# Designs tried in a protein design run: peptides against a protein of PDB entry 7PB4. Part 222

Target 1, 105 residues: chain A of PDB entry 7PB4
Amino acid sequence: KMLNIKEYKEKLLSTLGEFLEDHFPLPDRSVKKKKKNIQESSVNLITLHEMLEILINRLFDVPHDPYVKISDSFWPPYVELLLRNGIALRHPEDPTRIRLEAFHQ
Target 2, 218 residues: chain B of PDB entry 7PB4
Amino acid sequence: DALQMAVGYFEKGPIKASQNKDKTLEKHLKTVENVAWKNGLASEEIDILLNIALSGKFGNAVNTRILKCMIPATVISEDSVVKAVSWLCVGKCSGSTKVLFYRWLVAMFDFIDRKEQINLLYGFFFASLQDDALCPYVCHLLYLLTKKENVKPFRVRKLLDLQAKMGMQPHLQALLSLYKFFAPALISVSLPVRKKIYFKNSENLWKTALLAVKQRNR

## One batch from the design tools (peptide; made by RFdiffusion4, then SolubleMPNN)

Design b2_p18_3_s1 (from b2_p18_3, 7 letters changed)
Fold by OpenDDE base, seed 5:
Structure b2_p18_3_s1 (fold): chain B 105 residues (1-105), chain C 218 residues (1-218), chain A 18 residues (1-18)
Amino acid sequence: as target 1 above (105 residues)
Amino acid sequence: as target 2 above (218 residues)
Amino acid sequence: SLAEQTLRLLVKELVELS
């Protein structure tokens, strides 16, 4: 039973990864909007998959403080997506922190 | 109406602790089966029952029987299919139910009113190719859904990898041939010229019912 | 959207399995 659960989890993670790549890809870096002077903040955006991994890991590793600080690597539309769909919750007192929703059975 | 009572039973669940729960369940299931095979079901009835079959509310045997009688009178709502796919993600249905669902989806494909939202699920279906039990039916479904915009380099690589692992399966070859048609530059390998595209006949379970539906809608 | 709903379900399942 345990081996089957692990295998299923791996398959589910793979499925999620592919699903996210298809439906929620990062914007192509190619929109060189010509605006000259804005310092290209070299911040590498993480994928939605990576973002979810961070949130899930935090939930299990630190259940008493499951909140993750939003970094510059978090693409704002992804954050909004997670919040809007009830996948993540914003910290009530700190808008820079989000947690994975506790999906109550 | 007996059908309305039966659908209501499945939707609301068994009301009272009736000692004869199994007999009541069987009665309602037979009612649904009889109407579905004779006349087909309304889109609203399919919406309710399809969700129930995939939700895990009932046992696998009951779910299988419900799913087998998801025969439309006229059309199936795309929304019902989307909801059904969402239940597949929850993993409360058996592997056999998943296979049956994909077979059903292929068989009923032409009776689905719209395909726009289903096409958005392309990536989800594509990911299911890794399941050996689902692969033949998923290939068939993808063959029906694939547009030029879906043919991407990473998907080509995945299909070629699957071919390397599984061998030259007819259903996989059919899908690859379609991919090559849309994007010949992405597939450098020579595909065997197959005169006939061959998929497992998923329609066999519903063949008689589908003929009846087509006759009523003409 | 459908994609968003599916995402929610996938994440829910993943959390439940973890």
Scores: peptide ipSAE 0.529, ipTM 0.445, DockQ to the pose 0.271; fails the geometry check
Fold by OpenDDE base, seed 2:
Structure b2_p18_3_s1 (fold): chain B 105 residues (1-105), chain C 218 residues (1-218), chain A 18 residues (1-18)
Amino acid sequence: as target 1 above (105 residues)
Amino acid sequence: as target 2 above (218 residues)
Amino acid sequence: SLAEQTLRLLVKELVELS
């Protein structure tokens, strides 16, 4: 039974990765060169897959404080996506912290 | 009408007051089956029932019967298919139901009104190739969906790895041949030139019904 | 969107399996 669950989990992770690549890719760095001084924000954005991985790991590793601080690597539209869909929750007192929704309730 | 009552039953669930829940279920299921095979179902009815069949609301036997009668009168909505696929990732659907769904999807492919959103699910379907039971049908589906932009190096590697594991299967060979057609530089291995593409006949379950649908839509 | 709904379901299932 446990082996089947692990295999299923791995398959699900793979499915999620491919799904995210197709439906929620990071914006192509090909921002149209319009002339204005858009400071090349040197910030390396993480994928939605990586973001979810961080949130899931935090939930299980630190269940008493499952919140992750939003860094500059978090693409704002991804944060909004997760919040809007009830996948993540914002900390009630700190808007810079989000947690994965506890679907076990 | 009887069909609306049946669809409503599946959508809303059993009304508590029916003493004979099983007889009522069977009655409504037979109603859906009879209409579907005789006339086909409207797109709205398929939308409701397809979602129910994959949601795990009912048992596997019921889900299987519902899915087998997802025969369109005219067209199937792409949205219905996308919604149904969302349930495939959830453990509530049996392996046999998943196989049946992919067979259904291949069989009904031409009756789906649009393909744009389904094409975006390419990666999801591709990940299902690792399931030995699904692999033949997923290969067929991917053969129908694959565009040049889908042929990426990492997918080529995965297909070659799968070939190494499973051997040269006709369905896998067909898909690899298509990949080589779109991106010959990514596939250095010599593939046997088969003149005829071979997939398992997924349409066999619906052959008569599909002929009837085509005749009605002429 | 349907894609967003699918994402939610995938994440839910993944959390339940973890």
Scores: peptide ipSAE 0.528, ipTM 0.439, DockQ to the pose 0.295
Fold by OpenDDE base, seed 4:
Structure b2_p18_3_s1 (fold): chain B 105 residues (1-105), chain C 218 residues (1-218), chain A 18 residues (1-18)
Amino acid sequence: as target 1 above (105 residues)
Amino acid sequence: as target 2 above (218 residues)
Amino acid sequence: SLAEQTLRLLVKELVELS
């Protein structure tokens, strides 16, 4: 039963990944060229899929501290997307930390 | 062959240099239509063309015609359907194309090789119930997909709210009746015992083609 | 948007299944 749940979870994640790639793709690098002076922080942005995976894994791996620190790899619009839709919650004391909504209630 | 050339044209797009772009498009579209209705399309061809029809690469008229001829020779890949559903959210297709897609999905449901990934999209389909144009067809699709595990209190509330807004629609009642079957404790409202589940006959567009597919696969 | 609502629902279901 647990293996089936894991497999199902993986399949769901895969389906979600495809959905996210189509509907919430990362911005093409081409738009960043015009603002000259901002340090090209060569930070590789992660996909929304990867972000959700991190948040989900943290929720289950560390349920007593389910918060993930927002790194430079987190595209700000994705963070905002998750927050405004009630998918993620910001830590009350640390705005650099977010958690996945547990949806268990 | 002519079909491969036609599919290739849609996949690669119009080569810039042809003066007769519209005639070429029509020729290839007619080729696809002819083969699809006579013999059906291979799963790979459906994968390509279904994606194109929903991607917004072509105009609504072309997309509609492509989608109408997504008739399988044998099976439709579940992956193709998942990809197609992903395009629905991008908003590049018209409302009419979305309706047609759901009609197609219901009509072709039995020809989809697997349902596991489609079942994972249950929440997506359920969200589309709020669209008045989609609602009848989405209800039908959900009726086909719904398992006991999908029947949750929040979905019951949403269906009841929708019924309150739209009235006692036959397609909503059918879905609610199924929900009550799986989870009677969640639906306190007495639903009229409908002996016959009535969905809009979405199959009518492909009825002849579907009969032909079934005959070929016997 | 519909896409955002769908995302929420998908994530919710994923969490519920986990």
Scores: peptide ipSAE 0.524, ipTM 0.423, DockQ to the pose 0.425
Fold by OpenDDE base, seed 1:
Parts: structure tokens; sequence; C-alpha cells
Structure b2_p18_3_s1 (fold): chain B 105 residues (1-105), chain C 218 residues (1-218), chain A 18 residues (1-18)
């Protein structure tokens, strides 16, 4: 039973990865860096897949504080997407923190 | 209408008070089956019943029977298919139901009104190739869906890896040949020139029904 | 959207399996 669950989980992760690549790809950074000021650190945006992995891992690793701090690597439309669809919840007191929804219904 | 009552039963679920729940269920299921095979179902009826079949609301036997009678009178809504695919992700349906769904999807592919949204699910279907039970039918589906933009290096690698594991399967060879057609530079291996593309189950469960649908829509 | 619904379902299933 455990092997089947692991295999299914791996399959599901692969499916999710492929799905996210097709439906929710990061915008091509072809935003022409107009040469303005040096200091805008090219914030490396993470994929939605990576974001979900972080949220899932936090939920399981630290169940008493499952919130993840939103970094500059979090693409705002992804955050909005997760919140809008009830996949993630914003911390009630700290808008910079989000958690994965506990789908324990 | 008997069909409307049957669809309504499946949609609303069994009323708790019915002592003969199984008899009532069987009656309604037979009604749906009879109409579907005789006349086909309207797109709205397919939308409702397909969702029910994949949602896990009923047992596997019932779901299988419902799915087997998802025969269109005219067209199937693309939205119904996309919704159905979403249920495949929830894992409430059996492996056999998933196989049956992909068989159904391939069989009914020409009756789907639009394919734009289904094409966006390409990656999802591609990821299902690793399932040995689904692989033949997924290859067939992908053969129908694949466009040049879908042929990427990582997918080529995955197909070749799959071939290395499973051997040269006719359905996999068909898909690889299509990939080579769209992107010959990505596939350096010589594929045997097969004159005939062969997919498993050329005779689908719906062969007779599909012929009838085509005749009615002519 | 249908894509968003599918995403939710995939994540839900993944969490349930974890």
Amino acid sequence: as target 1 above (105 residues)
Amino acid sequence: as target 2 above (218 residues)
Amino acid sequence: SLAEQTLRLLVKELVELS
C-alpha cells in the first residue's frame, strides 16, 4: 500500500509540474530592462511549482506555524491565484505570510 | 420525462427515505443507458452525468456504467471534458474508470465541440504516459492533440526514456513518429517507417453507437 | 477558470497523499 501511494504521489507531482508549465508559466523575463538604475536586483522569480512545494513542505514540517513569508521571489499574480482559489490563506495579522489551505474537509 | 427524472436522481442523489434505493438506482441507470444507446444524450445531460461518473458520488460499478453510456446525440461540450479531467486529479475514481475515460475521450474526440481548452491540458495528459494502463490511450490522445509547439526537448527525452523501459510499442512509435515529423532535429533515432499507424482498440466499446451518431448528424 | 479548478484539485490530492 505504501509503495503505491509513493508512486502515485510521484506521478501526481509530475502531473502537477507539467500542468503548471502549460497553464501557469512564468512570464518570459523579456521585460526589457530599460537601463535605468543598477540597484533593481533582478529578483529571481520562482515557479508556481516551487512555490507550492514550499507551502506544502511548510505545512508538513511545521504544522503549528504553517505560514510562509512572501519573498520578492513570489510572483504577485501567483500569490493572488492561490488566494483567490482557496489554495492558500493569508495570515490574519500579517499580510506578508501565507499558508497552504488545510484541505481537511 | 423518464430521462429527466433519471438525470435528476443522479444529480440530486438518492433520497434517504427510499427503502428500495438499489432498485431505484438501477431503474434510472437503465433509463439513461437505453436513451443513450438509442438516441444519444444531449450535451447538458452528458455534462451532468460525466461529472457524476468521475466525482466518486456513486460506486465504481455505477460510475463505469454511466461512463459507458456517455454517447452524444450531437456534440460533447469541451467544458464537460475539462471538468472531467479535473476529477481525475482528485483520485476518487478507480484506475479502471480512468482507463475507460481515456478510451471514451479518444472515441468521442471528434464529437467534442471545441478543443482549445483540451489542448491546454496537453501537459497533464503527457504526464499520464507513465501509467502503463493509460499509456496506450494517452498516446492515441496525444497523437490527436499534438501540435508543433507541444514538441519540446524534455518531452522527447521522456518519450525515449519510456521507450527504453517499455520497449518499442506501436502506440509510442506512432507518437514518436509524429514528434519527428514536427521536430526532426530533436529525434536523431531512425524510426521504422510504418505505413500504418496502429493504436490499440481500433474497435472501441462505442463503435456501433458512434456509427449511429454519425448517421444521425449527416 | 477550469485550469484554476484543476490546480486546486491537484493540490488537494497532493496534500491528502502527503
Scores: peptide ipSAE 0.526, ipTM 0.447, DockQ to the pose 0.272

Design b2_p18_3_s2 (from b2_p18_3, 8 letters changed)
Fold by OpenDDE base, seed 2:
Structure b2_p18_3_s2 (fold): chain B 105 residues (1-105), chain C 218 residues (1-218), chain A 18 residues (1-18)
Amino acid sequence: as target 1 above (105 residues)
Amino acid sequence: as target 2 above (218 residues)
Amino acid sequence: SLEEQLLRLMVEELVILH
């Protein structure tokens, strides 16, 4: 029974990943070639799928403090997208922390 | 091809210069209808036209006619269905269009190529059970989609509450019976042993067309 | 956008299933 739930969750995450790749891909690095001076912040941006995985895991692993600190790996447009759509909430006292909305409650 | 011209008309919209916009629209609708009922539509044509029918680009009468002729030649893309469901969330389509869409979705369920993404929309479909007009068709859809993992205590409560409100509807009983099959511990209520699951949608508007599609694809 | 609405629905379902 537990194995089936885990497998199902993994399948759902995989399907979500495919959906996100199709509709919310990271901006192609190719456009950055022209303007020389912006410091190549070598920060590896995570996918929206990875971001959601982090947020979901935090919600369930640490339910008393479900907030994730926004790192430089978080692409700002993804953060805005999650907040705008009510998928994530900003911490009331710390704008650098976000949580997944607790839809199960 | 006449069909390509018709699809292109709906996709691009009416060219401003046409004096007889309504006559042109009707001509293209008839073209799509004729091809769809005779041969079915390609997956790409369904993708375009289904999106148009639910986007609110045209009036309800036009959207209804388009949706009624969303008959596949072979398969329907799951992506087309996901896009269609997204339009239901925007609320630009009429209640009648929503009902027709769910009827269509149930009717065409076996022709959808994949169901992984549709399964992720389970919660959305479940929330639509509260609409009295949608409820019978949504129950049928959920009956087709429900996996053991979807059967949660809160959904059981919602179904029981809905049954308390609406009475012992055959479509609700069918769904509850499936829920009891997957999670007997969650449903303490004795459900009548119905030998036959009855959904109102057994008389599909597309029955004749679907039989023809199945015969052509054998 | 339509895609954003679908994203919300999918995430909601995923959370409910956990």
Scores: peptide ipSAE 0.628, ipTM 0.492, DockQ to the pose 0.434
Fold by OpenDDE base, seed 1:
Structure b2_p18_3_s2 (fold): chain B 105 residues (1-105), chain C 218 residues (1-218), chain A 18 residues (1-18)
Amino acid sequence: as target 1 above (105 residues)
Amino acid sequence: as target 2 above (218 residues)
Amino acid sequence: SLEEQLLRLMVEELVILH
């Protein structure tokens, strides 16, 4: 029973990864340097998959403080996507912190 | 080959320069329909055409006709089905196309080569139960997909709530009976023992075609 | 969008399986 659940979870994670790559890819940096002052912040953006992994892990590793601080590696449209869909919640007192919704409760 | 030209037309789209766009479209559509109903389509042809039918590239009438002729010669690729479900999420297809797709998916279920990835979409299909137009067909699909590991307390609650809202629908009762079979402790409600599970629309639009496919593969 | 709904459902399932 436990092995089947683990295997199913792994397969689901893999499928989610592929789904996210296909439907929610990071913007291609290759769009031409039109001169607008986009400060070349050298910040490596993480994938939506990586963001979700961080949020899920935090929820289970630190259940008493399941909030993750939004870093510069978090692409703002992904944060808004998660919040808009009720996948994540913003901290009531600190807008720079988000948590995964506790669907198991 | 006439079929290859037809598939290529749908894949590449109408060449801008053709004065008789509608006649050309109809010609190619009839070619696909004729081959599909007589011989079935190869898995590769279904992959291309199913994607086109759900992408919103063509009008609803064309998409409906393409989807109706998604009859396999042998098998349907699971990947084609997963891609098709992804298009349902994008919302470029009509409600009628969604209903037709679920009907098609149930009808063609045995011809899909693998079910592993489709089973991972269980939660997505389960959420579609809230759509009144889709509910009967989604119940049938879930009846085919449900494993013991899918039967969770929260899903039982959702099904019971849906039953309270919609009444004792035969398709919902069939799914609940399966849930009770896998997890009797989760369903305290006495379900009527139905000797035969009946899903509405046993008259599959593809009944004759599916019989022909089974005869050719024997 | 349905893609966003599917995303939510997949995440929900992952949390439930966790």
Scores: peptide ipSAE 0.625, ipTM 0.507, DockQ to the pose 0.552
Fold by OpenDDE base, seed 4:
Structure b2_p18_3_s2 (fold): chain B 105 residues (1-105), chain C 218 residues (1-218), chain A 18 residues (1-18)
Amino acid sequence: as target 1 above (105 residues)
Amino acid sequence: as target 2 above (218 residues)
Amino acid sequence: SLEEQLLRLMVEELVILH
């Protein structure tokens, strides 16, 4: 029984990964460096898959404080996407923190 | 090949310069229909045409005709079904197209090569139970998909609430009976032991074609 | 969008499985 759930979870994660790659890819790095002065801290943007993984893990690892701080690695359109679709919630007092929606509750 | 030309037409869309757009469309549509009903379509052709039918690229009448001829020669790719479900979420297809899609999905269920990704869409299908027009077909689909791991307390509550709202529908009762089989502790309500599970005959539209497919693959 | 709705459903299912 547990094996089937694990396998199903793994398959779902794989399917989600493929789905995200196909429909929500990271922007091509080719967005032209027009404006000079902002120190290109080459902040490696994480994939939406990685972002969701972080959010899911936080929800279960720290259920009393399931919020993740939005880092520079979080692509703003992904954050907006998650919030807009009710997948994530912004912290009521700290807009820099988001949590995954607790769908199981 | 006439079929390749027809599929290519639907994929690329109508070339602006053709004076007889409607005649060309009808010609290609008839080509697809004829091949689909006679021989079935290759998985790649189903992939292309199914997406087109649900994308809203063409009018509802055309989409309906395309969807009705989504008959496999051998198998349907699970990926095609997943993509199709994604189009249902975009809302560019009519309610009638959605109903037809679920009917198609149930009818073609055995011809889908894999069920792993479709099983992951269980929650999506379950959410569609709230649509009165979809509910009978979604119940049938869920009846085919439901595993023990899918039977959760919140889904049981939703089904019971739906039953309270809609009454004791045969398709809903069939699904509830399956849920009770997997998780008897979650369903305290005495379900009438129906000996026969009655789903609407979703297969009726494709019955002849499905028989032909089964005969060719034997 | 449809893709966004599917994303939500997939994530919902993942959360339920956890």
Scores: peptide ipSAE 0.624, ipTM 0.520, DockQ to the pose 0.567; fails the geometry check
Fold by OpenDDE base, seed 5:
Structure b2_p18_3_s2 (fold): chain B 105 residues (1-105), chain C 218 residues (1-218), chain A 18 residues (1-18)
Amino acid sequence: as target 1 above (105 residues)
Amino acid sequence: as target 2 above (218 residues)
Amino acid sequence: SLEEQLLRLMVEELVILH
């Protein structure tokens, strides 16, 4: 029974990953670098899949403080997407922190 | 009528106090089955019953029987299919119910009134290709849905990887051939020229009923 | 959107399965 749940969970994660690649891909950074010197800090944006993994892991690893700090690697449209759909919640006192909704409670 | 009473029973659920719950359930289920196979069901009846079959409200045996009799009188609403797919995401249905749903979806594909929202679910269906039990039926569904805009490099890679894992399956070859038709530059591999596209006969469960529906709507 | 609704359902299922 436990092996079946683990396998199902892994399958669901894979399915979610493929779904996110299809419908919520990162914007192609193929914007032509015109030459100007702005040190665009090459902050590598993470995928929505990676963002959700971080949020899910934090919810279960640290249930008493399930909040994740929004980093520069978090693409703002993904944060807004999660918040407006009730998938994530903003910390009431710190707008730089978000948590996954506790659907199991 | 008897059908309205049966649909109402499934929608509202069993009244707590009836000693003969199983007999009442069987009576209403037989009523739905009889009407569905003889005349088909209205789009509104399919909307209600399809939602119930996938919601986990009843046991797997009941859900399977309901799903098997989701035969339209005329059309199936696209909204009903979208709702059904949402229930697949909630995971309250069995693996066998998921297989049956994809078989049903392929069999009833021409009776769905619109395809716009179903086409938006392309990525969700594509993600289900990794399930060995679903893969043959999902390939058939994707073969019906695929447009040039859906043929992307990452999906080509996923299909080739799947072929490397599973071998040259007829249903996978059919889908790859369609991908090569839309985007020949993305598929450098010579696909064997198959004269005949082969999918599992998903329609076999409903063949007689589907012929009757087509005759009534002519 | 439909995609956003499906995303929520998939995430909900993942949380319930943990």
Scores: peptide ipSAE 0.628, ipTM 0.474, DockQ to the pose 0.292

